# Ledger of designs, part 49: peptides against a protein of PDB entry 3EFO

Target 1, 262 residues: chain A of PDB entry 3EFO
Amino acid sequence: SQLADLYKSCETDALINFFAKSAFKAVLHQPLKVIREILVNQTAHMLACYRKNCASPSAASQLILPDSMKVLPVYMNCLLKNCVLLSRPEISTDERAYQRQLVMTMGVADSQLFFYPQLLPIHTLDVKSTMLPAAVRCSESRLSEEGIFLLANGLHMFLWLGVSSPPELIQGIFNVPSFAHINTDMTLLPEVGNPYSQQLRMIMGIIQQKRPYSMKLTIVKQREQPEMVFRQFLVEDKGLYGGSSYVDFLCCVHKEICQLLN

## One batch from the design tools (peptide)

Design b1_p22_2_s4 (made by RFdiffusion4, then SolubleMPNN; from b1_p22_2, 11 letters changed)
Fold by OpenDDE base, seed 2:
Structure b1_p22_2_s4 (fold): chain B 262 residues (1-262), chain A 22 residues (1-22)
Amino acid sequence: as target 1 above (262 residues)
Amino acid sequence: SDLDASIAAMEAALDQRLAERS
């Protein structure tokens, strides 16, 4: 059942919460490099163990995992790429400390969103629908120059606008004639009052619901300097400062698992 | 390849998760 599948996926959320808190605690007394190595090792060993219990040795080269474990690597990669575990010079010590403290107090539901944001294609909104649009993968490959996307991770909310965003949607959201007229210094959307604007505001409200922190809205135009900050939340992509893409991480983990199984 | 199959399975699981949670 759908409910059963959802429950199974929560196991990954619990694991990520545990790993995150464990790692972030370890930051105080262990080198970051060691922490990252431990996390990768633990991931590989865990998945290898599950693989051994899920399939016959004849298919050892194929990673057959329970559903709950299939999404573990992507979240683990997100954890590994977090600023707390990466000594990125562009991020202040205070910011790292702040995020560390936040995660240390996060519940399972909060941490999963924090590490893997919701990315919603707002340009596909059906104003007659009361449901959220289906989230897309957090990768640049899922963005489009013609699209408008809302990203939220429980702490930050971004509205990303493609350079070729439909003028009609721009007018509907911002009440301005074109992309060029959008003021990115705004932290609040205007109350335009049309169905599209209302729907977007409703979606933003839903996303904000049950989140412990109020998410500040940042308007981001494609190809402008602030987009670089936004791109850091596209967690499946290769990090600008040393983080691996999801695909690269999967390859790495797969190889390590195979070595453990042989 | 087995790697490709493994990656595909994991990505499919993620897609499903995103669809279900939306």
Scores: peptide ipSAE 0.581, ipTM 0.937, DockQ to the pose 0.762
Fold by OpenDDE base, seed 4:
Structure b1_p22_2_s4 (fold): chain B 262 residues (1-262), chain A 22 residues (1-22)
Amino acid sequence: as target 1 above (262 residues)
Amino acid sequence: SDLDASIAAMEAALDQRLAERS
């Protein structure tokens, strides 16, 4: 079962990698709007073909996704919301160019993380466990003011702290008495040396070791300006600059599929 | 609705994926 699920996930990852590289190549010659439309069309056509050939007529109005593509719409939406395809004023041309070039050389394992970051609830760490905490959905709805979260996409790493994050954890991580005392200008965690600090550092190390690029650490306090940058990586949420939620995107794709099959 | 069910299934699949890849 797990193997089958892994295989299914790999298909999605491979497709996203392919679509990403295709789209990012097209950026050089086509308007972004056109590229995004093409991606949506390609997604719809793929799924329409599946429905046409595999679905019963009675289910024609239903959104039917093959097992291998169950999460494809989510990841496709993430691709569509990437700064390369969806320009944001806060992202420089150089940064977009840089990301484009990086993705063009990314393997499947790298691109899947790049488009859908890992968001880990660090506040739930068990210092007695060697296992990584389960990643949560990349959405604001999964954050908590009482929580501490680590986000990584292979290029950037963020440590997000809720305004009500536990003082004991703050002390454990930063060796300061409170949230207010945390210096967000730091790019490295202090060597505090307690079990929690060591566990967090280990997790960060594991994440980094799996990636080809050294990720810069950004410490983010909730409700401070840098949090806005962090929130851009919550890829399931509706974007401020034309990006849709995964639900909205899925609805859009569904409608297009129906049109194709009519 | 059918769409809601599809969304739920997708979300469940995503949750499973995230759990497995951690």
Scores: peptide ipSAE 0.567, ipTM 0.930, DockQ to the pose 0.709
Fold by OpenDDE base, seed 5:
Structure b1_p22_2_s4 (fold): chain B 262 residues (1-262), chain A 22 residues (1-22)
Amino acid sequence: as target 1 above (262 residues)
Amino acid sequence: SDLDASIAAMEAALDQRLAERS
């Protein structure tokens, strides 16, 4: 049907960009609670409408999404957990204002990365490959104490190191004997010159390419205080300030969809 | 459950998306 085709023509990144800008604009004249409710309702209604009008006959309780929106709930939850839409006093007005202004000017490509960062397992790098390693889900469950991960959201870049990360990689990246010797105050990786170091630098360059802002690099050691900042970018997890996990949000959306279809 | 199946499907879709964008 034409309606089905219309839904298929939608794209998650475009929708998130739209919803983000709409919500952030609404912050100026509506309570945050109302804005969050609107976003959830809009998501539920969109998906319910598709299920009702476009999907093959099946149980109403089954959540069926078009290909273009299968990951929309994940990204919507990321939007809902953004500091601009949170009412917690721990978040400064300056930070809210700053991020609001940033997003209001972001294109589709920028906002999708901003709300769902790239998380790359650097410890799995093939120095002979010219391709980026496959990104993993932005969740603590995907990290490992033995791993090294690079996270980028278009504004920030983090290099996260597990407490048991391989010493050979530590030496390859930082030219130091061990994890304990890594200086986390540095914002630039040393030019060690070995293949692994060069590959990592190349990857960072690729990530930086076509991004409008120069991403500052932050070195993060697992179990040190700065890791808490890093964990805020693991957007599928429960937020620091009470935001829902991805699973929790899906449960909520599913419930609302079922109510709409009953 | 239907919810579990839906979650699994979405997670699979996300994994695919992440792989394609890398």
Scores: peptide ipSAE 0.529, ipTM 0.922, DockQ to the pose 0.779
Fold by OpenDDE base, seed 3:
Structure b1_p22_2_s4 (fold): chain B 262 residues (1-262), chain A 22 residues (1-22)
Amino acid sequence: as target 1 above (262 residues)
Amino acid sequence: SDLDASIAAMEAALDQRLAERS
């Protein structure tokens, strides 16, 4: 359809930016619950409209959307789960206020990364390649106890170490003999000088150079207390205190869309 | 089911997006 042809992937990012800023502005005057309900309703109505007007005739229960719109729900869920809209006790009021202000000034490219981080399996790095590793879905299910992952959302950068991370990689990155010897208080990786270390540093540099804010590195060991903070950035997983997993959110939205189309 | 198919399609779209941005 004409509408489908006009929609571009960049418009999804623009919509998320718009919804985020609108919602974060509304926080000052509306209850969080109301804001979340509005966002869900808007999402369902929008998708229902596209399904109705852009899809070929099919069963109402089958959600057929333009490709660009198919990713809107995951980002919307990330927005809904953000600490500004879904308060989490482990995040201070000041931090929430800070994030709110930051998002209010973010461009389209910044906000999409902020809400859905890059999660990179750096344990699979090819030191001879100049390409960044392919990002994986932001879920615990994509982590491995044997893996090392870099997460970045434009504001924060985490290096997550599995408990069974290969000693050779640990040695390569930190110049220590084992997982237990890694100092998580470090905010900078040591300059070990081997190809793997250099490649990782390059990747981190590339990620940083593309972002307007300086990202402080946090080293996280699996099963240590700080990992709890890291896991909050695995946005597809079920959140604390009412935040839905991506799958659960999809089910919810699907149900609402079907109801609207009936 | 239609739900499963819908979910699969949306997940596939996300996978594609991540691949394109990498």
Scores: peptide ipSAE 0.618, ipTM 0.946, DockQ to the pose 0.805

## One batch from the design tools (peptide)

Design b1_p23_1 (made by RFdiffusion4)
Fold by OpenDDE base, seed 5:
Structure b1_p23_1 (fold): chain B 262 residues (1-262), chain A 23 residues (1-23)
Amino acid sequence: as target 1 above (262 residues)
Amino acid sequence: EEEEEEEIEEMLEKIDEASEEAE
């Protein structure tokens, strides 16, 4: 149907940008609870409309969405978990104001990366390849104690190291013999000069080149206090200060869709 | 429940792809 074709052509990244800016504008005039409810309802309504008008009757119990819309709930959950909309006392007013202003000026590509960070398994790098490793889902379940991961959201860059990360990689990146010797106060990687170090620096450079803001590098050791900050960017997980995991959110939305259709 | 999990996984895969394109 014409409607099905319309949904297939839908640009989720543009939608999330629109919803984000609309919500962040509304914060000035409406209670946060109301804004969150509106966003959930809008998401459910959009998906319900698709299901009603585009899905086959046999699929009425399933959330069958076109590829472009499949990602909508994920990004919407990320938006709902943003500090601007969470309004927890643990988050300063200044931080909320800052992030609000940032998003209000972001383009579509910037907002997409901001709400859903890129998480790269650095420990899997092929030194002979110049290609970026495939990103993994932003969840703790995708991390490994033996792994090293680079996370970037356009504003911040984190290098996360598992407690059992390979000593040879640690030596290659930091020129120190072990995990314990890594200085987390540093904001720049040393120029060790080996192929692995060079490749990592290249990757970081590529990520930085496409972004309007200079990303500060934070080195994070697993199980240390600063890891708490890093975990806030694992957007698919339950938020430290609130917000649902993606799975929980999806279940919630699905329930709402069913209610709208029945 | 299993069918829902499969759909979720597909969605997540698409997110991974979109995240890569945002570079």
Scores: peptide ipSAE 0.019, ipTM 0.534, DockQ to the pose 0.024; fails the geometry check
Fold by OpenDDE base, seed 2:
Structure b1_p23_1 (fold): chain B 262 residues (1-262), chain A 23 residues (1-23)
Amino acid sequence: as target 1 above (262 residues)
Amino acid sequence: EEEEEEEIEEMLEKIDEASEEAE
């Protein structure tokens, strides 16, 4: 059907950009609670409309999304969990204002990365490959105590190190003998000069080149206090200051869709 | 562009799995 074709051609990233900008404009004159409710409702209605008009009757009870819209719920949840839409006192007004202004000027690609960061398992790097490692989902469940991960959202860059990170990689990246010797106050990686260090620097460079803003590097050790800041960017998990996990959000949206279709 | 497409496809597959778990 023509409607099915329309949904297949839908640019979810553009929709998220639109919803983000619309919501962030609304923050100036509407309560945050109302804005969040509208976003959830719009998501449910959009997906319900698809199921009603484009999906087979047998699939009416299932949350089946077209390929172009499969990412909509995850990004919508990320939007809902953004500090601009959260009413927690722990979040400064200045931070909200700053992020709001940034998003209002972002293009589709920038906003996509901003709401859903890239999380790269750099401990799996092939130093002979020119390809970037495949990104993993932004969840603690995808981290490993033996791993080292690079997270970037276009504004911030984090290098997260598991407590059991390989000493050889630590030596390769930081030129120190162990995890305990890593200085987390550094904002630049040393130029160690080995292939692994060079590859990591290359990856960081590639990520930076795609973004208009210079990303400050933060080194994060697992189980240290600064890890809490890093965990805020694991957007599929339950938020520290509010917001649901992605799974919980999906369940919520699914229930609303079912209610709309009944 | 090709690398970005591959990343998106991998994410979509993972999202499909997550969606099934949420049902």
Scores: peptide ipSAE 0.018, ipTM 0.495, DockQ to the pose 0.034
Fold by OpenDDE base, seed 1:
Structure b1_p23_1 (fold): chain B 262 residues (1-262), chain A 23 residues (1-23)
Amino acid sequence: as target 1 above (262 residues)
Amino acid sequence: EEEEEEEIEEMLEKIDEASEEAE
């Protein structure tokens, strides 16, 4: 059907850009609660419409989505958890205003990365490869105490180090003997000159070149206070200042869809 | 509940795929 073709051709990244800009425009004249409710309802209605009109017959307990839309709830939850849509005293007005303005001017690719960061397992780098390591989901469950991860969202870049990060990698990146010797006040990696350091710098450069904004690097040690800031970018997890985990959100949306289809 | 969990897992797999494509 024409409708099925429309849904199959739907690009989630374009949709999230649209929803983000629409919501961020609406915050100027509508209560945040209302905006959040509208976004959830729109998501549920879109998915319900697809299920009703395009999906094969399935049990009411199933939420079958086309591949192009399967990630929509993920991005929608990220949008809902953005500081612009959260009325928390811990978030400054200036920060909300800043992020609002940024998103309002972002293209589709930029907004996609902004709402769902790229998280790369740096400890798995092959120094002989020119390819970026495969990204992992933005959740604490994907981190390892033995791992080193690079996170980028187009505005910020974080290098997260597990407490049990390999000393060889620490030496390779920072030219220090151990985790304890890493200076987290640095905003630039040292030019150590070994293949691993060069590869990491190259990766960071590639990521930066794709973005219109210069990303500040923050080095984060696991279990130190600055890690709390880093964890806010693990968007699939429950947010510190509100918002559900992705799993919880998906369950919520699924229930709402079922209600709409009754 | 089991069917719902399977759908969630499938969506999570798609996130992984999308993340890889975004490289």
Scores: peptide ipSAE 0.018, ipTM 0.524, DockQ to the pose 0.023
Fold by OpenDDE base, seed 4:
Structure b1_p23_1 (fold): chain B 262 residues (1-262), chain A 23 residues (1-23)
Amino acid sequence: as target 1 above (262 residues)
Amino acid sequence: EEEEEEEIEEMLEKIDEASEEAE
């Protein structure tokens, strides 16, 4: 149907940009609770409408989303968990204001990366390949104590190291003998000069070149205090200062959809 | 991206199944 085609042609990244800007504009005039409720309701309505009008009768009980909308709940949850909409006391007013203004000026591509960071398994790099490793979902469940991950959201870049990161990779990246010797106060990787180091730097460069803002690098060791900051960018998990996990959010949306369809 | 979409779909399916069992 023409309607089904419309839903299939809809780009989720454009929608999330619109919702983000609309919500962040509304923050000036409406309570956060109301804004969050509106976003959830809008999500539920869109999905319910699709289900009602585009889904086959046999699949009426299932939430089948077109490819273009499959990621909508993910991004919506990320938006809802943003500091601008959470407004926790632990987050300064200045930081919230800053992020609000940034998003208000972001294009579709920028906002997409901002709300859902790119998380790359750096420990899987093939030094012979020029291809970027496949990104993993932004959840702690996707991390490994033996792994090294690069996270970027267009504003910040984190290099997360598992407590059991391979010593050879640590040596390759930092030119130190062990995890314990890594200095987390550095904001730049040393120029070690080996192929792995060069490839990592290249990847970081590629990520940076695609973004309008210079991303500061933060090195994070697993189980150290700065990891708490890093975990805030694992947007599919339950936030430290509130916000639902993606699973919890999906359950919430599903309930709303059911209410709309009954 | 395709892998992420598949995982999302699987999660949605699990939620649907759980909802049906509760009902």
Scores: peptide ipSAE 0.021, ipTM 0.477, DockQ to the pose 0.032

Design b1_p23_1_s1 (made by RFdiffusion4, then SolubleMPNN; from b1_p23_1, 7 letters changed)
Fold by OpenDDE base, seed 1:
Structure b1_p23_1_s1 (fold): chain B 262 residues (1-262), chain A 23 residues (1-23)
Amino acid sequence: as target 1 above (262 residues)
Amino acid sequence: MEEEFERIEEMLEKIKEAEKKAE
């Protein structure tokens, strides 16, 4: 059908870019609450329409997403949780304005990365491979105390180290004997020169390639104060300022879809 | 980018129209 073809041609990254810019433009003349409601409503209607007209016959209570929009809800939740769309006194006007301006000028690829960061388990690096490690979901549940993770969203880069990170990796990256000796004030990794260090630097370079902004590196130790900043980028988790987790948001959208279909 | 926005807007409109017809 024409609708089926339409959904197949959709691209989540393009949709999110569109919705983000539309919402951020609307911030200038509409209440934030209204904007958020519109975004949720649009999401529910798009998915409900697919369920009703394009999806295979199934129970109405089942959440069925088109392949082209399989990850739309998670990105939409990230958009909804962005500081520009939140009415929290803890968020400065300057920060809101800054992020709004940034997103308004972002292309599709940039906005996608901005809203949903890459989280890479670098402790699993194969020094013989030229491929990037497979990204994991941006949630604390995917972290490990024994792991080392690199997070990048196009603006910031974080190197997160678990409290039980392997000493050999710490030595390889930082040339120090233990986790406790890592200097978190560094914004650059030392040039240790071993294959692992070189591979990590290469990966960081690849991530930085073709990005419009130079990403500052922040080294984060688990359970230290700066980790709180890092956790803000675990976008599938519950937000610091009242934003929902992805699971909670998905349930909300599902409920609204069901209401539309009943 | 503008062309892409137009495409998306058209898509959204078609979805809305489909919903109205189904009601």
Scores: peptide ipSAE 0.224, ipTM 0.810, DockQ to the pose 0.760; fails the geometry check
Fold by OpenDDE base, seed 3:
Structure b1_p23_1_s1 (fold): chain B 262 residues (1-262), chain A 23 residues (1-23)
Amino acid sequence: as target 1 above (262 residues)
Amino acid sequence: MEEEFERIEEMLEKIKEAEKKAE
């Protein structure tokens, strides 16, 4: 059917770019609450239509998503949790305006990365491989006290270190003997020159490639105060200022879909 | 980007139309 073909041709990154720009434009003329409700409604209707007209028969309690939109809900939740659509007391009006303008000028790839960061397990690097490590889900549940993770969203880059990070990796990256010796005020990694350091620098370079903005590096130690800023980029987790976790949002969308189909 | 937006808008419209027909 024509609808089936439409859903097959959909791209989540393009959809999120469209919805983000539409919503951010609407911020100038509509209340934030209304905008968020519209986005949720649109998401539910799109998925309900697929369930009703394109999906194989199944129990109403089952959430069936088209392959092209399987990750749409998680990105939509990220959009809904953005400071432009969800006011945060620590975010100034100027900062919200700035972020709004940035997104309004972003291409599909830029907005995709902006709303859902890359989170890379650096502690698993294969120094013999030229490939990027596989990204993990942006959630605290995917972090490890023994791990080192690189997070990038096109604007910011974070190197997160667990309290139990391997000393050999710390030595390899920072040329210091222990976690306690790492200086978090640094914005550049030292050129240590070992294979691990070189590989990490290469990865950082690849991430920076073809990005319109130079990402400043922030080194974050687990359980230190600056980690709170880092955690805000773990977009699948529950937000501090009313943003839902991905799981909660998915349940919400499912509920709306069921209501539409009943 | 404009072409992509147009495509998405058309898709959304078709979805709405399909919903109306099903009701």
Scores: peptide ipSAE 0.225, ipTM 0.811, DockQ to the pose 0.732
Fold by OpenDDE base, seed 5:
Structure b1_p23_1_s1 (fold): chain B 262 residues (1-262), chain A 23 residues (1-23)
Amino acid sequence: as target 1 above (262 residues)
Amino acid sequence: MEEEFERIEEMLEKIKEAEKKAE
């Protein structure tokens, strides 16, 4: 059907870009609560329409998403949790204005990365491979105390180190004997010169490539104060300002879809 | 970008129309 073809042609990255810019434009003349409600309603209606008109017959309680929109809910939740759409007093007007302007100028690829960062397990790197490691979901549940992870969202880059990171990798990256010796004030990795260091630098270069802004590198040790800032970018988890986890949001959307179908 | 937005808006309109027809 024509409708089925429409859903097949949808692109989540384009949708999130559209919804983000539409919402951020609306902030100028509509209450934040209303904007958030509109976004949730749009998501639910799009998915409900598919379920009703395009999906194969199945139980109404079953969540069936089109392939093109399987990740739409997670991105939508990220948008809803953005400081521009939050009414928390802890968020300054300047910060809201800054992020609003940033997103309003972003292309599809940039906004996608901005709302859902890349989280790469660096500790799994194969120095003989030219391929980037597979990204993991942006959640604390995917981190490991024994792991080293690189996070990038197009504006910021973080190198997160678990408290039990392998000493050999620490030596390879920082040229220091242990986790305790790592200087978190540095914004650049040292030129150690070994294959692992070179590979990591190459990966960082690839990530930086074609980005409009130079990403500042922040070294983060697990369980230290700066980790709190890093955790804000684990977008599938509960937000610092009370935003829902992805799981909670998905349940909410599912409930609303069911209501629309009844 | 404008062309892409137009495409999305058209899609959303078609979805809306489909919902109305189902009522």
Scores: peptide ipSAE 0.219, ipTM 0.805, DockQ to the pose 0.702
Fold by OpenDDE base, seed 2:
Formats: sequence, C-alpha cells, structure tokens
Structure b1_p23_1_s1 (fold): chain B 262 residues (1-262), chain A 23 residues (1-23)
Amino acid sequence: as target 1 above (262 residues)
Amino acid sequence: MEEEFERIEEMLEKIKEAEKKAE
C-alpha cells in the first residue's frame, strides 16, 4: 500500500532532526508544556496509524513498530529530555539558548549523535584489530565496575573508568600504577607509546573525524563527584531534572497508541 | 535541508489524512 511504502522510506535520524528544529523554533511562541505534548502526540499518531493500517493483525497489548522507526521512541525521549524543552529553574537561560542555537544549525548526522551519544567499551579493545568496538546502549546498566568506556556526543568526550578497572590498562593508558593515581584534571591522554594506548588514541581520532567541533576530553572516575555530569549523557536512564527513562517513555507512548486505537 | 523538511511535512500530512479516513 501507499502508506506501507511511506513508512518504509522514513528515516529516524531525519525525523528527529526535523522534530528537534521544529520544536526549538516553537519555543519562541508556545509554552514548553504544549510543545512536549505535541511531540508525544505526533509520535503516538504516527505509530498508531502504522499499527492500524500497515501492521499484521496482533493482540492489542503488543507494541508493533515499523522497522524504519524502531528507535524513534528512544530518540524522541532524548529530545524531550533536552534542556531546551525543560522548564526547570536549575537550567540557566544562557544554557538553554546556547543549546537551542547549536541544534538549529546541526545536520542530520550531527543531531543524531548529539541526542544519542556513542558509548564504547574500550576495555575490550583488540590491539590487533582496526575495527571500532561495538557501541552499547547509553544506560548505567551497561557499565561495569571492571570496565573502561568512552562516550562522545559530537561536542564532549568522556573517558569513564570503573573502580575495579584493570591495573594493567590503567598503566597502559595513564602510565600510573593504580586507579587512585589517575589525575582527572587532565584533558589530554599521555603518549605512553604502548599498543593499547596507541589504539585508544586512534579510536579517539576516528570519533573526532568529520565532526564540526573539537571535543574536549574529560576523565571520569566512578563514584567521584564529576561522574554526575557523565551520567547526564546516559540518555536511556531517568533524567536528572525529571525526564523519563526510555522504558517509562515507551510505556507512555504505548498507552497513548492503545487509546487511539480503541 | 529544505527539501528534506518538505518531504517529511508531506509524509506527516499523508499520515494525518489516512487517520481521518479511517475514522
């Protein structure tokens, strides 16, 4: 059908770019609450229409998403949790204005990475491989106390270290004997010169390639105060300022879809 | 970018129209 073809041609990254810019333009003349409601409503209507007209018959309790929009809900939740669309006193007007202007100038690829960061388990690196490690979902549940993770969103880069990170990797990356000796004030990794250090630097270089902004590196130790900033980029988790987790948001959208279909 | 936005807007309109016909 014509509708089926339409859904197959959709691209989530393009949709999110469109919705983000539309919403960020609307903040100039509409209340934030209304904008958020419109975004949720649009999401539910798009998915409900697919369920009704394009999907195979199934139980009403089942959430059926078109393949082209399987990750639309998670990205939409990230958009809704952005500081530009939140009316919290903890968020300064300057920060909101700054991020609004940034997104308004972003292309599809830039906005996709901005709203959903890359999270890479670099402790699993094979120094003999030229391939990047597979990204994991941006949630605390995917972290490990024994692991080391690199996070990047096109503007910032974080190197997160678990409290039980392997001493040999710490020595390889920082040239210090233990986790306690790592200086988190550094913004550049030392040139240790071993294969692991070289591979990590290469990965960081690849991530930086073709990005319009130079990403500042922040070293983060688990259970230290600066980790709070890092956790804000774990976008599938509950937001610091009241934003929903991905699971909660998905349930909300599903409920609204069911209401539309009944 | 403008062409892409127009495409998306047209898509959204078609979805909206389909919903109205189904009611």
Scores: peptide ipSAE 0.221, ipTM 0.808, DockQ to the pose 0.762

